# Peptides against a protein of PDB entry 5KEZ: the designs that were tried, part 105

Target 1, 320 residues: chain A of PDB entry 5KEZ
Amino acid sequence: NVAIYNPFRPWWERYQPVSYKLCTRSGNEDEFRNMVTRCNNVGVRIYVDAVINHMCGNAVSAGTSSTCGSYFNPGSRDFPAVPYSGWDFNDGKCKTGSGDIENYNDATQVRDCRLTGLLDLALEKDYVRSKIAEYMNHLIDIGVAGFRLDASKHMWPGDIKAILDKLHNLNSNWFPAGSKPFIYQEVIDLGGEPIKSSDYFGNGRVTEFKYGAKLGTVIRKWNGEKMSYLKNWGEGWGFVPSDRALVFVDNHDNQRGHGAGGASILTFWDARLYKMAVGFMLAHPYGFTRVMSSYRWPRQFQNGNDVNDWVGPPNNNGVI

## One batch from the design tools (peptide; made by RFdiffusion4, then SolubleMPNN)

Design b2_p16_8_s2 (from b2_p16_8, 10 letters changed)
Fold by OpenDDE base, seed 1:
Structure b2_p16_8_s2 (fold): chain B 320 residues (1-320), chain A 16 residues (1-16)
Amino acid sequence: as target 1 above (320 residues)
Amino acid sequence: SEVEEYLERVRKAIQR
């Protein structure tokens, strides 16, 4: 991914790819392969956060300032390490003046325009689909069990399906023959926008952001909510079907106060309430559960915003 | 959405 130095190596640089090489501040490919093997050998499966909607920001300077040293040029849409070129992006398809998403009530903009300047891949093209599939298949062959598809809201469900149809079966060294990768899609659907979680049910599970948002209000006793109201928790609260839901109390975005769910989201910063919420989630049968493993950073609030919300995870393998 | 607005802020920070 792109190396950002101001602020110094933030967490979100990991979501600005310039190649599909397994070489980041989290480690190199050999280290990753070693981890996957060790985990699989004890029954712990690995699911990769796959960033396949886009490449890096359009405003990032061209050069070799990346974690693997790969050259890239956002201005010309040149990513030779893949390779991608100007033909592989939705620049001509997006009809907004800025090239960015300007109206989230326009599903076409949401999917065809740049998410906050991130260069939007033309997933309608078989070439692009194949390059992504090759990346994911490499991971499958290493031994991963599945994927979180980042920014699925910004991809057409049919394009996702086309990519998934190209995927190999899981590695038979650890999985039964014919096993398919586990897929869950990040779709932020709190209502009020045209893109719905149900649009993506055909591809796999979907993140249910209403879960953490509503649970937070209940645990916090906001709006007169009571724990007893959780009697019909799940579909009874208007959530997606249990077999399509991936549920969580918080994620890396809303843990920083900027994600879906707003101020209701519980995090480790509110330790007691957070433990209650996580405990409830693990005890309740609704959905496939995900527990957050995070880190503490030096929060500094200015005008209600944490100016250090960029701080990345602890790292001791040098500046790479 | 709130997430996208946050990401927009981050993008602006990169551009400066």
Scores: peptide ipSAE 0.091, ipTM 0.799, DockQ to the pose 0.107; fails the geometry check
Fold by OpenDDE base, seed 5:
Structure b2_p16_8_s2 (fold): chain B 320 residues (1-320), chain A 16 residues (1-16)
Amino acid sequence: as target 1 above (320 residues)
Amino acid sequence: SEVEEYLERVRKAIQR
C-alpha cells in the first residue's frame, strides 16, 4: 500500500493498495505464511481483510512511496506491480463531475465512482476479476480460511460473485477437502439508502451495523430503551437473518465515528458498558460474532470531531 | 449518509 506521511502513517493507508504483494508494515510474505501456518496448527483460522474495490487515492503522488517499494502512478492509473492500467478502472463509467461518489442515494455512483478519491477498479472486467482472484487464491493456498471484503457496498454483487467463483478450495493441509473460503462483506446498511445488505446475501455473510448501534442505545438506556426489549433481539429488531449476519459491538471505523449511530457505539472507552455489550453479544445466539481488539490513542476533540482519528496502532517511528 | 460522510473524512485518499 501507499506510505502516507501526512498525517504520519495513518491506519487508513493500509486501505490504499498499489499491489497485491504481501509486503506491508505488518511483515513480508514469508512472515505471513509462517503466521498462518502456526495459527492453523493450533486451530486458529485467519481471515484476510481484502481490499479489492479500489487502489490508492487519485491524488497520491506517483513514485515508489509504498510499503514494498513498488512503483505506481495514480494519475495514469499505472500499477505495474499487478499490473493494472487505465483500462482497468471505472473512470469512464462514473458520470459525476468529480469522479467521486457525490450522492449515496444513487447506487450506480456508489459502485462505479471513487470512494473518497480511491481509484475504482473495473470489476466487470474479467482481467480485473482474475487479478483479484489470483491474489485471493494465493492467500487461500497459503492457508487462510476466508475473507472480509472491504467496501462491498461499492462493488456490484455480481462482480463479487464472479471473483468468488474463481476461488480455489481451502488448503487441504488444514481444511476438509472441498471447503470453501468463509466470506463476509462489509456493507453499511442502516437504512435510508438504496443499496441493501440483502443484495449481498448470495455471496456470503454481511456486516450488521444496526447491531452495535441499537445495542449501544439499549445499554446506554437512551430514548427510553430497556433491556427487556432485547427479548426478540435479532430478526425481531429488523436485522438481517442470523445466518447472514456478522455482528459486532464496534469496529475500527465506528470506534472513531460520529453520526448515524456513531454516538451510540460502545467502545473500550466506556469500559463497563462495553463489557456488558460484548458479554451480551457473545451470549446471544444471533449472528456470527466478532470481537474487537484495539488500542488507545490520544483523542483530541475539536468541534465534535477527534482530530487524531487517523492514529494507527502502536508503532516505533512508523514500524509496527 | 452520515456514516459514509464520516468514512470519507477518515479514510482519506488525499494527504492532509
Scores: peptide ipSAE 0.036, ipTM 0.638, DockQ to the pose 0.150
Fold by OpenDDE base, seed 4:
Structure b2_p16_8_s2 (fold): chain B 320 residues (1-320), chain A 16 residues (1-16)
Amino acid sequence: as target 1 above (320 residues)
Amino acid sequence: SEVEEYLERVRKAIQR
């Protein structure tokens, strides 16, 4: 991915890929392989956060400032380490003036235009699908158990399916023969927009963002909510079917800052309430649970926004 | 949604 130095190595640089090489702040491919092996050998499975919707930001300077040293040129859509070129992006497909998503009520914009300037891959192309599948298959062959598909809301479900259909079975050294990768898709569906979580049920589980938002409200006793209202927690609250839900109290995005829409989210910053929420989540049978492991950072709020929300995990001069 | 807008703000930082 792109190496960002201003701010200094933010967490979100990881979500700006320039190649599918397994060289990052966390280590190289050999180290990753070693980790996966060691984890698998003791029954710990690895699920990769796969950033396959896009490459890096369109405004990032061309060069070799990347975690694996690969050259890239966002301006010309040149990612030779893949390789991708201008043919592999949705520049011509997106019809907005900016090239970015401008209206989330337009599903085509959401999927065909750039997410906050991130170069949007043309996942309709078999070439692109194959390159992504190759990347994911390499990981599968290493021994990962599955994937979180980042920004799935911004990909057409059919394109995702096409990629998934190209995937290998899991590595038989650790998984039963014929095992398929576990897929969960990040889809932010809180209602009010045309793209629905149900659009993605065919590909795997989906993130249920209503879960953390609503649970936070209940635990905080906001709006007259009571714990007793959790009697029909899950589908009874309008959440996706349990067998399609990946649930969580917070994630890396919604734990950062506060304000409209985010204030209900419970995080480790509110330890007692957070433990209550996480405890409830783990005790309740609804959905596949994900527990957040985060870190403290020096929050600095300006105009209701944490100006340090970019701060990544504890690191040694950028190396994790 | 309000949450979506909030999350979009966070994601905008990725442009840098």
Scores: peptide ipSAE 0.121, ipTM 0.819, DockQ to the pose 0.125; fails the geometry check
Fold by OpenDDE base, seed 3:
Structure b2_p16_8_s2 (fold): chain B 320 residues (1-320), chain A 16 residues (1-16)
Amino acid sequence: as target 1 above (320 residues)
Amino acid sequence: SEVEEYLERVRKAIQR
C-alpha cells in the first residue's frame, strides 16, 4: 500500500493498495506465512481484510513511496506491480462531475464512482476479477481461512460472486477437503439508502452495523431503551437473518465516528459499558460474533471531531 | 446517511 507520511503512517494507509504483494508495515510474505502456519497449528484461523474495490487515492503522488517499494502512478492509473492500467478502472463509467461518489441515494454512483478519491476498479472485467482472484488464491494457498471484503457496498454483488467463483478450496493441510473460504462483506446498511445488505446475502455473511448502534443505545439507556427490550434481539429488531449476520460492538471505523448512530457506539473508552456490550454479544445467540482488539491514542477534539482519528497502533517509526 | 458517509471518509481518507 501507499506509505503516507502526513499524517505519519496512519492506519488507513493500509486501505490504499498499490499492489497485491504481501509486503506491509507489519512484515513480509515469509513472516506472514510463518504466522499463518503457527496460528493454524493451534486452531487459530486467519481471515484477511481484502481491499479489492479500489487502489490508492487519485491525488497521491506517483513514485515508489509504498510498503513494498512498488512503483505506482495514480494520475495515469498505472499500477505495474499488478499490473493495472487506465483500462482497468471505472473512470469512464462514473458520470459525476468530480469522479467521486456524490449521492449515496444513487446506487450506480456508489458502485461505479470513486470512494473519496480512491481509484475505482472495473470489477466487471474478467482481467480485473482474475487479478483479484489470484491475490486471494495466493492467500488461500498460504492457509488463510477466509476474507473480510472491504467496501463491499461499493461493489456490485454479481462482480463479487464472479471473483468468489474463482477461488480455491481451503488448504487441506489444515482444513477438510473441499472447504470453502469464509466470506463476510462489509456493507454499511443503516436504512434509508438504496443499497441493502440483502443484496449481498448470496455471497456470504454481511456486517450488521445496526447491531452495535442499537446495542449501544440500549446499554447507554438512551431514548428510554431498556435491557428488557433485548428479549427479541436479532431479527426481532429488524436485523438481517442470524445466518447472514456478522456482528460486533465496534470496529476500527466507528470507534472514530460521530453522529446519531456513531455516538451510540461503545468502545474501550467506556470500559464498563463496553464490557457489558461485548459480554452480551458473546452470550446472545445471534449472528457470527467479532471482538475488537484496539489501542489507545491521543484524542484531540476540535469542533466535535478527533483530529487524531488517523493514529495507528503503537509502532516503531511506522513499523508495526 | 451522514454517519455512513463520515465513516467512509474516515476509513478511506486520501493523502492530499
Scores: peptide ipSAE 0.071, ipTM 0.795, DockQ to the pose 0.166

Design b2_p16_8_s3 (from b2_p16_8, 10 letters changed)
Fold by OpenDDE base, seed 3:
Structure b2_p16_8_s3 (fold): chain B 320 residues (1-320), chain A 16 residues (1-16)
Amino acid sequence: as target 1 above (320 residues)
Amino acid sequence: SEVEEYRERVRKAIQR
């Protein structure tokens, strides 16, 4: 991915890929293989956050400032380490003036235009699908158990399916023969927009962002909410079917006030309430649970926004 | 909501 130095190595640089090489600020491919092996040998499975909707931001300077040293040129859509070129992006397909998503009530814009300037891959192309599948299959062969598909809301479900149909079975050294990768898709659906979580049920589980948002209001006792109202928690609250839901109290985005949930989201900053919410989530049978492991950073609020929301985890000069 | 939509749109910042 892009190595960003202003601000200094933010967490979100990881979501600006320039190649599918497994050399990042976390380590090289050999170290990754070693980690996956050690984890699998003790029954800990690895799920990769796969960024396959887009490459890096369109305004990033061309050069070799990347975690693996690969050259890239966002301006010309040149990513030779893949390789991708201008033919592999949706620039001509997106019809907005800016090239970015401007209206989230337009499903076509949401899927064909750039998410906050991130170069949008043409996932309708078999070439692009194959390059992504190659990346994911390499990870599967290393021994990962599955994937979080980042920004799934911004991909057509059929394109995702086409990629998933190219995937290998899991590595038989650790998984039963014929096992398929576990897939959960990041889709933000709080209602009111045309793209629905149900559009993605055919590909795997979907993140249920209503879960953390609503649980936060209940635990905080906002709007007269009571714990007793959780009696029909899950589908009874209008959430997706339990067997399609991946649930969580917070994630890295909404922990920082971004994405779905707003101020209701409970985080480690509110330790007592957060423990209550996480405890409830783990005790309740609804959905597949995910627990967040995060860190403290020096928050500085200006005009209601944390100007340090970019701060990544504790690191050694950018290496983690 | 509009606020939540806005937050989603900026949840992954880019270097400018």
Scores: peptide ipSAE 0.033, ipTM 0.738, DockQ to the pose 0.161; fails the geometry check
Fold by OpenDDE base, seed 1:
Order: sequence, then structure tokens, then C-alpha cells
Structure b2_p16_8_s3 (fold): chain B 320 residues (1-320), chain A 16 residues (1-16)
Amino acid sequence: as target 1 above (320 residues)
Amino acid sequence: SEVEEYRERVRKAIQR
């Protein structure tokens, strides 16, 4: 991915890829392979956060300022490490003046335009689908068990399906023959917008952002909410079907106060309430549960916003 | 939504 130095190596630089090389501040491919093997050998499965909607920001300077030293040129849409060129992006499909998403009530903009300047891949193209599938298949062959598909809301469900149809079965060294990768898709659907979580049910599970938002409200006892109201928690609260839901109390985005769910989201910063929420989530039989493991950073609030919400996880491997 | 847009701006920030 792009190496960002201002601020210094933020967490979100990981979501600006310039190649599909497994070479980041988290480690290199050999280290990753080693981890996957060791984890699989003790029954711990690995699911990869796959960034396949886009490449890096259009305004990032061209060069080799990337975690694996790969050259890239956002201005010319040149990513030779893949390779991608100008033909592999949705520049011509997006009809907004800026080239960015301007209206989230327009599903075509949400999917065909750039997410905050991030170069939007033309996932309708078989070439692009194949390059992504190759990346994911490489991971499958290493031994991962599945994927979180980042920014799925910004991809056409059919394009995702086309990519998934190209995926190998899981590595038979650790998984039963014929096993398919576990897929869950990040789709923010709190209602009020045209893109719905149900659009993606055919591809796998979907993140249920209503879960953390509503649970936070209840645990915080906002608006007179009571724990007893959780008796029909799940579908009874209007959430997606249990077998399509991936549920969580918080994620890396809303943990920082601006993600879907707003201020109701509980995090480790509110330890007591957070433990209650996580405990309830794990005890209640709804959805596939995900527990967050995060880190402390030096929060600094200015005008209600943490100016240090960019701080990445602890790292001791230097400037890579 | 405003929340989503703000989130994306932060999450998908680019170096300026």
C-alpha cells in the first residue's frame, strides 16, 4: 500500500493499495505464511480484510513510496505491479463532475465513482476480476479460510459474485476437500439509502451495522431503553437474517467515533459497558460474531473530534 | 449519510 508520512503511517494507509503483494507494515509474505500455518495447525483460522474495490487515492504522488517499493502513478492510473492501467478503472463510468461520489442516494455513483478520491476499479471487466481472484486465490492457497470484503457497498453484487466464482476451494491441508472460503461483506445499511444489505446476501454474510448501533443505545440506557427489550434481539429488531449476519459491537472505523452507528457505539474506551455488550453478543444466538481486538492511542479531542484518530497499531519494524 | 461520508473521508483519507 501507499506509505503515508503525514500523518506518520496512519492505520488507513492499509486501505490504499498499489499492489496485491503481501508486503506491509504488518509483515512480509513469508511472515504471513508462517502465521497462517501456525494458526491453522492449532485450529485458528485466518480471514483476510481484502481491499478490492479500489486502489490508492488519485491525489497521491507517483513514485515508489509504498510498503513494498512498488512503483505506481495514480495520475495515469498506472499500477504496474498488478498490472493495472487506465483501462481498468471506472473513470469513464462515473458521471459526476468531480469523479467522486457526490450523492449516496444514487446507487450508480456509490458503485461507479471514486470513494473520497480512491481510484475505483472497473470490476465489470474480466481482467480486473481475474487479477483480484488471483490475489485472493494466492491467499487461499496459503491457507486462509476466507475474506472480509472491504467497501462492498461500493461494488456491484454481481461483480463480487463473478470474482467469488473464480475462487479455489480452501487448502486441503487444513480444510475438508471442497470447502469454500468464508465470505462476509462490509455493507453499511442503516436504512434510508438505496443500497441494501439484502443485495449482497447471495455472495455471503453481510455486516449488520444496526447491531452495534442499537446495542450501544440499549446498554447506554438511552431513551429509556432496557435490557429486557432485547428478548427478541436479532430479526425481531429488524436486522438481517441470522444466517446472513456478521455482528460486532464495534469496528476500527466506528471505534474512532465517525463510523456507522454514531455516538452509540461502545468501545474499549468505555470498558464496563463494552464488556457488557460483548458479553451479550457472545451469549445471544444471533449472527456470526466478531470480537474486536484493538489498541490504545493518545486521543486528543478538538471540537469534539479526535485529531489523533489516524494513529495506527503499535509497530516496531521501522519504516517499511 | 453524513455519518457515512464523514467516516469514509477519515477512513479513506489521502495525503494532501
Scores: peptide ipSAE 0.052, ipTM 0.776, DockQ to the pose 0.171; fails the geometry check
Fold by OpenDDE base, seed 4:
Structure b2_p16_8_s3 (fold): chain B 320 residues (1-320), chain A 16 residues (1-16)
Amino acid sequence: as target 1 above (320 residues)
Amino acid sequence: SEVEEYRERVRKAIQR
């Protein structure tokens, strides 16, 4: 991915890929293989946050400022380490003046235009699908158990399906023969927008952002909510079917502000309430649970926004 | 939406 130095190595640089090389601030491919092997050997499975919707930002300077030193040129859509070229992006498909998503009530913009300047891959193309599948298959062959698909809301479900159909079975050294990768898709659906979580049920599980939002409200006793109202927690609260839900109290995004779930989201900053929420989540049978492991950072609020929301995990001069 | 506006704000920082 792009190496960002201003601010200094933010967490979100990982979401600006320039290649599919397993070479990042966390280590190289050999180290990754070693980690996956060691984890699998003790029954810990690895799920990769796969950034396949886009490459890096269109405004990033061309060069070799990347975690593996790969050259890239956002201006010309040149990512030779893949390789991708101008033919592999949705520049011509997006009809907005800016090339970015301008109206989130337009599903075609949401999927065909750039997410905040991130170069949008043409996932309709078999070439692009194959390159992504190759990347994911490489990970599968290493021994990962599945994937979080980043920004799934911004990809057509059919394109995702086409990629998934190209995936290998899981590595038989650790998984039963014929096992398929576990897929969960990041889709922010709190209602009010045309893209629905249900659009993605065919590909795997989806993130249920209503879970953390509503649970936070209940635990905080906002709006007269009571714990007793959780008797029909899950589908009874309008959440997606349990077998399609990946649930969580917070994630890295909504932990940093009034995002998906707003102020109701509980985080480690409110330790007692957070533990209550996480405890409830783990005790309740609804959905597939994900527990957040985060870190403290020096929050600095200006006009209600944390200007240090970019701060990544504890690191040694950028190396994690 | 409020959620998307937030995401946009967060991700917009990557263009700086």
Scores: peptide ipSAE 0.043, ipTM 0.761, DockQ to the pose 0.130
Fold by OpenDDE base, seed 2:
Structure b2_p16_8_s3 (fold): chain B 320 residues (1-320), chain A 16 residues (1-16)
Amino acid sequence: as target 1 above (320 residues)
Amino acid sequence: SEVEEYRERVRKAIQR
């Protein structure tokens, strides 16, 4: 991915890929392989956060400022380490003046235009699908168990399916023969927008963002909410079917941002309430549960916004 | 929408 130095190595640089090489702030491919092996040998499975909707931002300067040293040129859409070129992006498909998503009520824009300047991959192209599949298959062959698909809302479900259809079975050294990768898709559906979580059920599980939002409201006792109202928690609250849901109290985004639950989201900053929420989630038989392991950072609020929301995990001079 | 505003803030930071 792009190496960002202003601010200094933010967490979100990881979501600006310039190649599919396994060279990041976390280590190189050999180190990753070693970690996957060690984890699998003790029954801990690895799921990769796969960024496949886009490459880096269009405004990033060309050069070799990347975690693996690969050259890239956003201006010319040149990513030779893949390789991608200008033919592999949706620049000509997006019809907005800016090239960015301008209206989230237009599903076509949401999927065909750039997410806040991030160069949008032409996932309709078999070449692009194949490059992504090769990346994911390499990970599968290493021994990962599945994937979180980042920004799934911004990809056509059919394009995702086409990629998934190219995936290998899981590594038989650790998984039963014929096992398929576990897929869960990040889709923010709180209602009110045209893209629905149900559009993606065919590809795998979907993040249920209503879960953390509503649970936070109840635990905080907002609007007269009571714990007793959680008796029919799950589908009874309008959530997606349990077998399609991946549930969580918080994630890395809504720990920092306002939205997808807003102020109702509970985090480790509210320790007591957070423990209650996580405990309830683990005890209640709805969805596939995900528990957050995060970190503290020096929050600085200005005009209601944390100006240090970019701060990544504890590191040694940029190395995690 | 709240989601739109959220995504804008989160992902715009990536462009900085």
Scores: peptide ipSAE 0.038, ipTM 0.759, DockQ to the pose 0.130

